# Ledger of designs, part 151: peptides against a protein of PDB entry 7BDX

Target 1, 212 residues: chain A of PDB entry 7BDX
Amino acid sequence: EMGAAACTLLWGVSSSEEVVKAILGGDKALKFFSITGQTMESFVKSLDGDVQELDSDESQFVFALAGIVTNVAAIACGREFLVNSSRVLLDTILQLLGDLKPGQCTKLKVLMLMSLYNVSINLKGLKYISESPGFIPLLWWLLSDPDAEVCLHVLRLVQSVVLEPEVFSKSASEFRSSLPLQRILAMSKSRNPRLQTAAQELLEDLRTLEHN

## One batch from the design tools (peptide; made by RFdiffusion4, then SolubleMPNN)

Design b2_p17_8_s4 (from b2_p17_8, 7 letters changed)
Fold by OpenDDE base, seed 3:
Structure b2_p17_8_s4 (fold): chain B 212 residues (1-212), chain C 212 residues (1-212), chain A 17 residues (1-17)
Amino acid sequence: as target 1 above (212 residues)
Amino acid sequence: as target 1 above (212 residues)
Amino acid sequence: MKKGLKTHPYGDKKGLV
């Protein structure tokens, strides 16, 4: 209980840039983010048994951790810290996104995808995550999710890859050969306006890349 | 481990007024401070058995909680919140200060005494703590501590009572009859300059009250 | 410039930073 409450407060205040700087300026930041990855991994591994009620203290604790990582990655110095000093955490987030089934832990998936999107704003971060083993298959696995918000954040991450020529060129063959075009076309007809727009924009970006 | 790490980060950032406002502006602040008291109480109750190593994650977690309470009480809106909405936590801090033996949990005593001193800046807070059952005996119990920093913070809290005529008048008889004058006089000769000064100032304040 | 997405435990304050 107490840990989840404290972590939730830290999540709320981590939306401030000055709080992110204060978190990272401390000597305990590295340890915190190391244990964060381990805690998230332990939680996801525990899901194979009991349907952990989404409202549990443990679930709330992990959501708060993922929220903190997202908010740290929203700030330039936070992205730099994660990409330079907390790569194991990024690897863990990628792994956990692969381990979760479609429809499983939707809120956690959204938070983790938002964190990766924020990391992708840094070219070094985008290179790191896109060069991760199985990254393209992982995107398609995540895009198979029935949840519109999961799919929205996947499409944003895909767009981050597509809009960076240096990154896209390295994986263009694999990307084109495995692209779930019919799925993205279906999303461009979604009633969710954010998903619809993101799918349309990505389809436009992809068409632009075929003509170049 | 993870809870202590998160709570320690929250402690570090709680030194900011804007962070205190952000903590208190959330709907979970009440729950957090309620569980804080329970967690501190559970920790102190567990000390009667094993000498909990001061370097344990549990000890660090409780120190971080006490540090957060202190930092919240350092800010005007934080004092107002604690005094209006978290009186049970103040009662718990007073109780735990009574339950701890002289020389036991020195760091925690210091943090708790600092929190009470900060609360005493608010007249409503000073009234609340000074009207608590056994408050004067508690001050003398704490002043028997061999630790100079514990004694320093006790003397500051005593001074807060002495300097507030409306509070002091209510307890003046009990205060004068039980005052450990020889102990305070001994502290005025301390090699610790902060303790020496605080004891001298309190002796001057007490002499001023005898002449009025 | 891409803006970082922020989250909040009490609802997504859509502060694109």
Scores: peptide ipSAE 0.281, ipTM 0.843, DockQ to the pose 0.176; fails the geometry check
Fold by OpenDDE base, seed 2:
Structure b2_p17_8_s4 (fold): chain B 212 residues (1-212), chain C 212 residues (1-212), chain A 17 residues (1-17)
Amino acid sequence: as target 1 above (212 residues)
Amino acid sequence: as target 1 above (212 residues)
Amino acid sequence: MKKGLKTHPYGDKKGLV
């Protein structure tokens, strides 16, 4: 209980750039983000047996950790820190996104995808995550999720790859051969206006790349 | 482990006034400080049997909580919040200071005393804590501590009472009759220059009050 | 420039910063 409450407050204040700088300026930042990855991993592994109430203190604690990672990655110095000093945490997030079944831990998936999207704003971060083993298959696995917010954030991450020629060129053959075009076309007809727009923009970006 | 790490980061960033405002501006501030008191109380009650390693994760977590309370009380809006909306936490801190034996949990005592001192900067806060049952006996109990930092913060809290005539007048008879003058005189000869100065200033303030 | 997505525990303060 108290851990979840404290971590939730830390998440709330981490929306400030100055707070992110203060978190990272401490000598414990590396250890904190190392333990964060382990804690998130332990939580996801515990789900294989029990219907954890998604509103449990443990769930709220893990959501707060994922929220902190997202807010750190939203800031330039936070992206630099994660990509240079906390790659194991990024690898853990990629792993956990693969381990979670469609419809499982939707809130956690969204926060993890938002963190990866934020990391992708840095070219070095985008290169790192896109060169991770199974990254393209992982995107398609995540795009099979029934949740519109999960799919929205997957489309944004795909768009981040497509909009960076240096990254896209390395995976272009795999991307073109495995692209779930029918799924993206279905999303372009979604009743969710944000998902609809993101799918439409991605389809336009993909068409632009085929003509060049 | 992870809870202590998160709470330690929250403590570190709570040194900012803007972070204190953000903590208090949340709808969960009341609940957080309620659970804080309960957590501190549970920890102190657990000490009656086991030599808890003072450097345990649990100890660090409780120190971080006490540090957050201190930093909240350092700011005007934080004092207003504690005195108006979290009196149970102040009562818990007063209780725990009474429950702890001389030499026990020195770091925790110092942080709790610093929080009460900060609350005493507000006249309403000073009135509240000084009118608490057994407050004057509690100060003398705490002043029996072998630790110089504990004694220093007790002397500062006593000074806050003495420097406020409206508060001092209500307890003046009990204060004069129970004052451990020999103990304070011994502290005025301390090798610790901060303790020596605080004891000397308090003795001067007390002499000034006897001549009026 | 792509703006980082911020999150808050108390709802969609989707500040694209």
Scores: peptide ipSAE 0.280, ipTM 0.843, DockQ to the pose 0.170
Fold by OpenDDE base, seed 5:
Structure b2_p17_8_s4 (fold): chain B 212 residues (1-212), chain C 212 residues (1-212), chain A 17 residues (1-17)
Amino acid sequence: as target 1 above (212 residues)
Amino acid sequence: as target 1 above (212 residues)
Amino acid sequence: MKKGLKTHPYGDKKGLV
């Protein structure tokens, strides 16, 4: 209870850039983000049997942690910190996104995907994430999710890869060979306008890359 | 571990007025401060047998909670919030200060005393605290502490009472009859300059009140 | 420039700032 309350408050205030700077300027930031990864991992590992109440204190705590990471990654210095000093956390987020089944922990997936998208705004972050083992298969695994918000954030992350020639060129063959084109095409016809637009834009970007 | 880390970060960022406003502007502030009191109380109650490692995660967590309360009380809107909406927390802090023995949990005492001092900057807060049952005996109990920093913050709180005629008049008889004058005089001769000054100023304020 | 996505526990999807 108390930890979840404190972490939720920290999440709320982490929407401020100055708060992110204050978090990162402390000597405890490294430890905090290290333990964040471990805590998120422990939570995901605990799911293998019980329908965890999504509204539990534990769930709320982990949502707040993922929210903090997302909000830190929303800021330039936060992205730099995560990519330089908290790579293990990024690796953990990637791993946890792979461990979660379609439809499982949707809110957590969305937050983690938003964090990765934010990290991908930095070329160094995008390189790091996209060079992670199994990254391309992971994108497609996540795109199999029934949740439109999960799929939206996956498509945004895919678009971040596609729009960076320096990154895309390294994985272009694997990307093209495994592209779930039918799934993306189906999303471009979604009744969800945000998902529809993101899928359509990605398809346009892909077509542009095929002609070049 | 994780809760202590999150709470410690929240403590650090709570030094900002804008962060305090953000904490208080949330719908969870009431719940947070309610649970804060309960958590601090549970911690103090757990001390009755074991030499709790002052550097434990639990201790660090409670220090961070007390630090947050202190920093919230440092801001005008935070004082108003505490006095209007979190009176139970103030009552809890007063109770815990009474429950702790001289030399016990010195750092926590300092933080709690700083929070009460900050609340005492607001006349409504000072009235509320000083009208608490056993407040005058509590001040003298705390002034028996061997720690100079505890005693310093007690003297500051006593001074806040003395310098407010509207408050002091209500307790003047009890205050004068129970005043540990020899203890305060000893502190006015302390090698600690901060304690020495605070004791000397209080003695001057008291002398001024005796002649009026 | 891509703007970072922000989140808030209280559901203020003040998303794309």
Scores: peptide ipSAE 0.279, ipTM 0.844, DockQ to the pose 0.174
Fold by OpenDDE base, seed 1:
Structure b2_p17_8_s4 (fold): chain B 212 residues (1-212), chain C 212 residues (1-212), chain A 17 residues (1-17)
Amino acid sequence: as target 1 above (212 residues)
Amino acid sequence: as target 1 above (212 residues)
Amino acid sequence: MKKGLKTHPYGDKKGLV
């Protein structure tokens, strides 16, 4: 109970850039983000048996942690911190996104994908996550999710790769050979306007790369 | 571990007025402060048997909670919130200060006394805490503490009562009859300059009230 | 410039303006 309440308040205030700077300016930041990864991992590992209530204190705690990571990654100094000093947390997020089945822990997946998208705003961050082993297969695994918000955030992350020539060139062969084009085309016809727009924009970006 | 780390970060950022406003602007503030009181109470009740390591995760968590309450009470809107919406937390702090023996949990006592001092900046807050049952005996109990920082914050709280005629007049008879004058005079000779100054100022304020 | 996505426990999706 108390931990979830405190983390939820910290999540709420972390939407401010000045709060992110204050979090990172302390000597406790490294410890916090180290334990954050471990806590998220422990939670995901506990899901294989018991139907964890989506509204449990533990679930709310993990959502708050993922929300804090997202809000830290939204800020330039936060991206720099994560990529320089908390790479294990990024690796953990990538691993957990792979371990979760399609439709499993949708809210957590969305928050983790938002954090990775924010990291991808920094070229060094985008390089780091895109060079992770199995990154391209992971994107397609995540894009198989039935949830429109999961798919939206996957498409945004894919677009971040496609829009960066230095990153895309390294993976271009694997990307083109495994691209779930029919799935993206289906999303461009989605009734969800955010998913529809993201899929259309990505298809335009991909067409531009085929003509160059 | 994780709860203590998160609460410690929340404590650190709560030194900002804008963060206090953000904490209080959410619908979770009431829940947070309700559970805060319960958590602090549970911790103090657990001390009677086991030497809780002062550096335990649980101790650090409770210190962070007390620090957050102090920082909330430092701000005008935070004082208003505590006195209007979290009176049970104030009652809990007063109770826990009574339950702790002299020299026991010194760091927690200091933080709780700082929170009550901050509440005393608001006339409504000062009225509320000074009208609590056994408040004057509690002040003298706390002033018997061997720790100079505990005694310093007790003297500051006593001064807040003495400097407010509307509050002091209600308790003046009990206050004068039970005043540990020799203890305060001894503190005015302390080698701790902060304690010495606080005791001297209080003695001057008390002399002014005898001549009026 | 790509804007960072912000999240809030109360559903306030503030994008970085």
Scores: peptide ipSAE 0.279, ipTM 0.843, DockQ to the pose 0.176

## One batch from the design tools (peptide; made by RFdiffusion4, then SolubleMPNN)

Design b2_p18_1_s1 (from b2_p18_1, 9 letters changed)
Fold by OpenDDE base, seed 3:
Structure b2_p18_1_s1 (fold): chain B 212 residues (1-212), chain C 212 residues (1-212), chain A 18 residues (1-18)
Amino acid sequence: as target 1 above (212 residues)
Amino acid sequence: as target 1 above (212 residues)
Amino acid sequence: SVEKEVEELLKLIMEALK
């Protein structure tokens, strides 16, 4: 219980740039993010058997860890740190997003996707994520999720790839051949206005790329 | 264990004024400090039976919590928050300092005494602490500790009381009647230069008060 | 248990904070 509370507090304060700098300026940042990845991985692996009560202290702790990573990635120095020094954590997040089934751990998926999106603001981060093995299939696997927030953050990440010609050009063939167009079209008609708009914008961006 | 890491990280970053502001600006600050007090209390109560390994995750977690309180109290807005909104935590710290025997949980005592000293920088904080039931006997109980760091921080807290005429005047009679002068004189001859100096300064301040 | 791994993680963070 106390661990979850402490992590939730750390999550709350990590929205501050100064807190992120303080976390990163310490001699322990590397180890912290290494442990973060391992803990998140262990949590997801434990879900296959015991119905981990979503309200457990463990779940809240993992959510807070994912939230910290997301907030760190929202800050320029945090992105640089993650991309340069914590690539294993990024690999872990990508793996865990693949290991989770549609509808499973929705809140965690959202936070992890937000962290990847935030990392993708940096060209080096976007390159690293997009060049990860199975990245394109992973996007489509995630886009099959019934949750609107998961799908929204997938679409945003896809958009970050599409908007960067240097990145998109490398995977354009695979992207075009596997694009779940009908799914994106369905999302463009969603009752969720945020999802609807994101899907429409992506479709417009994709149309622009086909004409060029 | 994850709780202790998160708490230790939070402790490390709480040395920043911006982090303290972020902790306090959140909707969860009151709850966090309430839980902090309860956790510290539960830990100290658990020491009467099981030889809690001082190196346990629980011990480290409690040290981190006490460190957070100390760091929050080092910041002006943090002192104001503690004195206005978290008095129960201050009461808990005072109680725990009384419950601990000489030589018991030295590191925790130091952190708790540092927090009280930091709170005492604010006149309202000093008033609140010094008006606590059994405060003067508590100071002498703590000053009997064999640990030089504990004694140093007790002397500093005593000095804060003595240097504030509005506070000292209320307890001057009790203070004078119970003052362990021989103990303070012994400390003024300590091989620990910090303790020696603090004891000498306090003796000088007390002499000045007797002549006025 | 995930709790034990979390404990080890905290120990590692605490050791790194030492």
Scores: peptide ipSAE 0.023, ipTM 0.401, DockQ to the pose 0.052; fails the geometry check
Fold by OpenDDE base, seed 4:
Structure b2_p18_1_s1 (fold): chain B 212 residues (1-212), chain C 212 residues (1-212), chain A 18 residues (1-18)
Amino acid sequence: as target 1 above (212 residues)
Amino acid sequence: as target 1 above (212 residues)
Amino acid sequence: SVEKEVEELLKLIMEALK
């Protein structure tokens, strides 16, 4: 519980850029992010058995950790730190997103996807995550999720790939061959306005790229 | 380890007033400080048996917790929060300072004493801690510590009592009857310049009060 | 392992909360 409380507090304050700078300027930043990845992985591995209560201290702890990573990635210096010094954490997030079943740990998926999206704001970050083995299949796996918020963040991440010609050109063939167009079209008709908009915008971006 | 890392990071950033305000403005502040007290108590209770390595994750975690409390108490709004909403934590700190033997957990004692000193900056805080049962005997117990830094912070806390007529007048009789004058005189001759100065200043303050 | 230490800390925290 204390770990969850402490991490939740740290999550709350990590919305400040100054706090992110203080976290990253500390001698324990590397250790913190290393342990973060390990802790998140341990949590996900524990889900194959016992129904962990969503409101458990363990789940709250992991959510807070993921939230901290997301907030760090929202800041330019934080993105640079993650991409340069915490690549293992990014690899772990990608792995965990693959390990989680559709509908499983929705809140954690959202936080992890938000962190990846924030990383994708930097070309170096987007290159790193998009060049990860199985990245495109992972996007489609995640897009099979029944949760609208998960799908929204996947679509946003797909947009970040599509909007970067240098990144998209490398994966364009695989992307075009595997694109779940019918799924995205279905999302463009969603009652969720955020999901609807994101799907429509992505479809527009894709149309623009086919004509070029 | 993760708890220690998270708390250490939170400790580092809690030096900022803005971060303290964010901690206290959060819905989990009360829970955090409640668990802080319990965790510190559990740690101290565990010391009666196994030689806990000073560099253990548990010790670092407790030090970080105590550091957070100290930093919160260094800020006006933090002092007000502790005195109004976290009195149990203050009671716990006073208890733990009594439970620890001379020379035991010196670093933790220093942090706890710093927190009490910071609380003592507010008249309401000083009144609260000084009116705690056994407060004066506790000061003398702590002043028996062989560690100069512990003794320094005890002397500073004694000064905060002596410098407040409204507080000192309530305990003046007990204070005068139990004052370890020879111990304080010995500290005024310490090779530690900070301890020497604090002891000298306290002796001057006491002389001034005897003439008034 | 760091994982085991984290688990032990989490357990200790959970036990301390009981």
Scores: peptide ipSAE 0.016, ipTM 0.408, DockQ to the pose 0.046
Fold by OpenDDE base, seed 1:
Structure b2_p18_1_s1 (fold): chain B 212 residues (1-212), chain C 212 residues (1-212), chain A 18 residues (1-18)
Amino acid sequence: as target 1 above (212 residues)
Amino acid sequence: as target 1 above (212 residues)
Amino acid sequence: SVEKEVEELLKLIMEALK
């Protein structure tokens, strides 16, 4: 509870750029993000046996950790820190997104996807994430999720790749050959307006790329 | 480890007024400070059996919690919050200061005394603390500590009482009858310049009160 | 109880430290 409370408070304040700078300027930043990755990994590994109630202190703690990473990645200095000094954490997030089943730990997946998207705002971050082994298959695995919010954040991450010619060109063949077009088309008809819009925009961007 | 790291980070950022406002503006503030008091109490109760190494993660965690309280109390809105909404935490701190033996958990005592001093900056906080049962005996118990930093912060708290006529008048008889004058005189000859100065200033203030 | 939840979290934190 104290850990969950403390991390939840830290999550709340980490939306401030000044707080992110204070976290990163401290001598504990590297250790904190290392332990963050380990804790998230340990939590995900524990799921196959015990019905971890979504409202457990452990779950709330891990959600807060993922939220902190997301907020840090929302700031330029935070992105630079993660991409340069905490690549293991990014690798862990990518791994955990692959390990989680469709519909499993939806809130955590959303937060992790948001963090990856925020990292992808920087070209260096986008390159690192998109060049990760199995990245394209991971996108399609995640896009098979029944949750609209998970799918939305996957589409946003896909769009980040598509909008960067240097990154897209490296994976264009694999991307085109495996693209779940019917799934994206179905999402463009979603009742969720955010998901609908994201799918439509991505389809427009993809059409533009096919004609070039 | 994660809890200690998170709380240590939160401690570092809690020195900012904006961060204190963010903590207090959240829906988790009351819960966080309630759990803080309980955690500190649990830690102190555990000391009589196991040599908790001062460098343990538990010790560092509790130090960070006490540091957060101190930093919150350093800000006007934080003092108002503690005095109005977290009196149980203040009572816990006073109790724990009484439960700890001279020389025991010095760093924690210093942080707790700093928090009480910061609360005492407000007249309402000073009144609440000074009207607590056994407050004057507690001051003298704490002043018997072999640690110069503990004694310094006790002297500062005593000075906060002495400098407020409305507060001092309520306890003046008990204060004068129990004052460890020889101990304070000895501290005025300390090799520690901060302790020496604090003891000298207090002695001057006390002399002024005896002549009035 | 809040105390039990804190203890469990402290334990979890301590276990994660290991």
Scores: peptide ipSAE 0.021, ipTM 0.400, DockQ to the pose 0.047; fails the geometry check
Fold by OpenDDE base, seed 2:
Structure b2_p18_1_s1 (fold): chain B 212 residues (1-212), chain C 212 residues (1-212), chain A 18 residues (1-18)
Amino acid sequence: as target 1 above (212 residues)
Amino acid sequence: as target 1 above (212 residues)
Amino acid sequence: SVEKEVEELLKLIMEALK
């Protein structure tokens, strides 16, 4: 209970660049992000057993942790820190996104995807994530989710890859061969305007890449 | 462990007025301070059994919580919030200060005393604390502590009472009858310059009040 | 438990801020 409240408060204030700098300026930053990854992993592993109520204090705590990572990754120094010093956390996020079933822990997926997207703003971060083993299959696994927000954030991450020639060129063959085009086309007709727009833009960018 | 780290981060940033405003602007503030009191109480109750190592993660967590309260109370809006909306927390701090034996949990005592002192900057806060049942006996109980920092912060809190005629007049009789004058005189001869000065000032202020 | 791990992480941050 207390941990969840404290982490939620930290999540709220971590939207400030000054707070992120304060977090990272501490000698405990490495340890904090290490434990963050472990805690999120332990939570996801616990879901394979008992129906943890999504609104449990434990869930809220893990959501707050994921939110902190997202907010840290929104800041340039935070991205640099994560990619240089907390790669295990990024690996854990990628793993957990794979371990969660479609429709399972939607809020956590969204937060983790937002973290990865924020990391992908840096070319170094994008390279690191995209070069992760099974990254492309993971994108399609996540895109099978029934949740529009999950799919939206997957499409945004895909967009980051597609718009970076140096990254896209490395995996273009796998990307083209495995692209769930019918799924993305279906999303371009979604009633959700954000999902619709993201799918349309991605399709346009992919068409542009095929003509070049 | 994670709870303590998040709380410590929150403690570090809570020195900022903007962060305190952000904490208080959230709908979670009441819940956070409620749980803070409960957690500190649970910790102190746990000490009556096993020798909890002072350097335990649990101790550090509780210290961070107490530190957050101290920092919140250092800000005008924070003091107003505590006195208006989190009185149970103030009551808990007073209780815990009474429950701890001399020499026990010195760091926690110092932080809690600092919180009370900060609250006492507001006349409303000073009135609330000083009108707490057993407040004067509690001051003398705390002043029996062998730790100079504990005693220093007790003397500062006593000073806040002595310097406020509206508060002091209500309890002047009890205060005069129970004043551990020999103990304060001994402190005025302390090798600790801060304690020495605080004790000397208090003795001077008390002499001034006797002549008026 | 996840709660215990959370508590450990919070403790680590607290130590860093000392």
Scores: peptide ipSAE 0.022, ipTM 0.437, DockQ to the pose 0.046; fails the geometry check

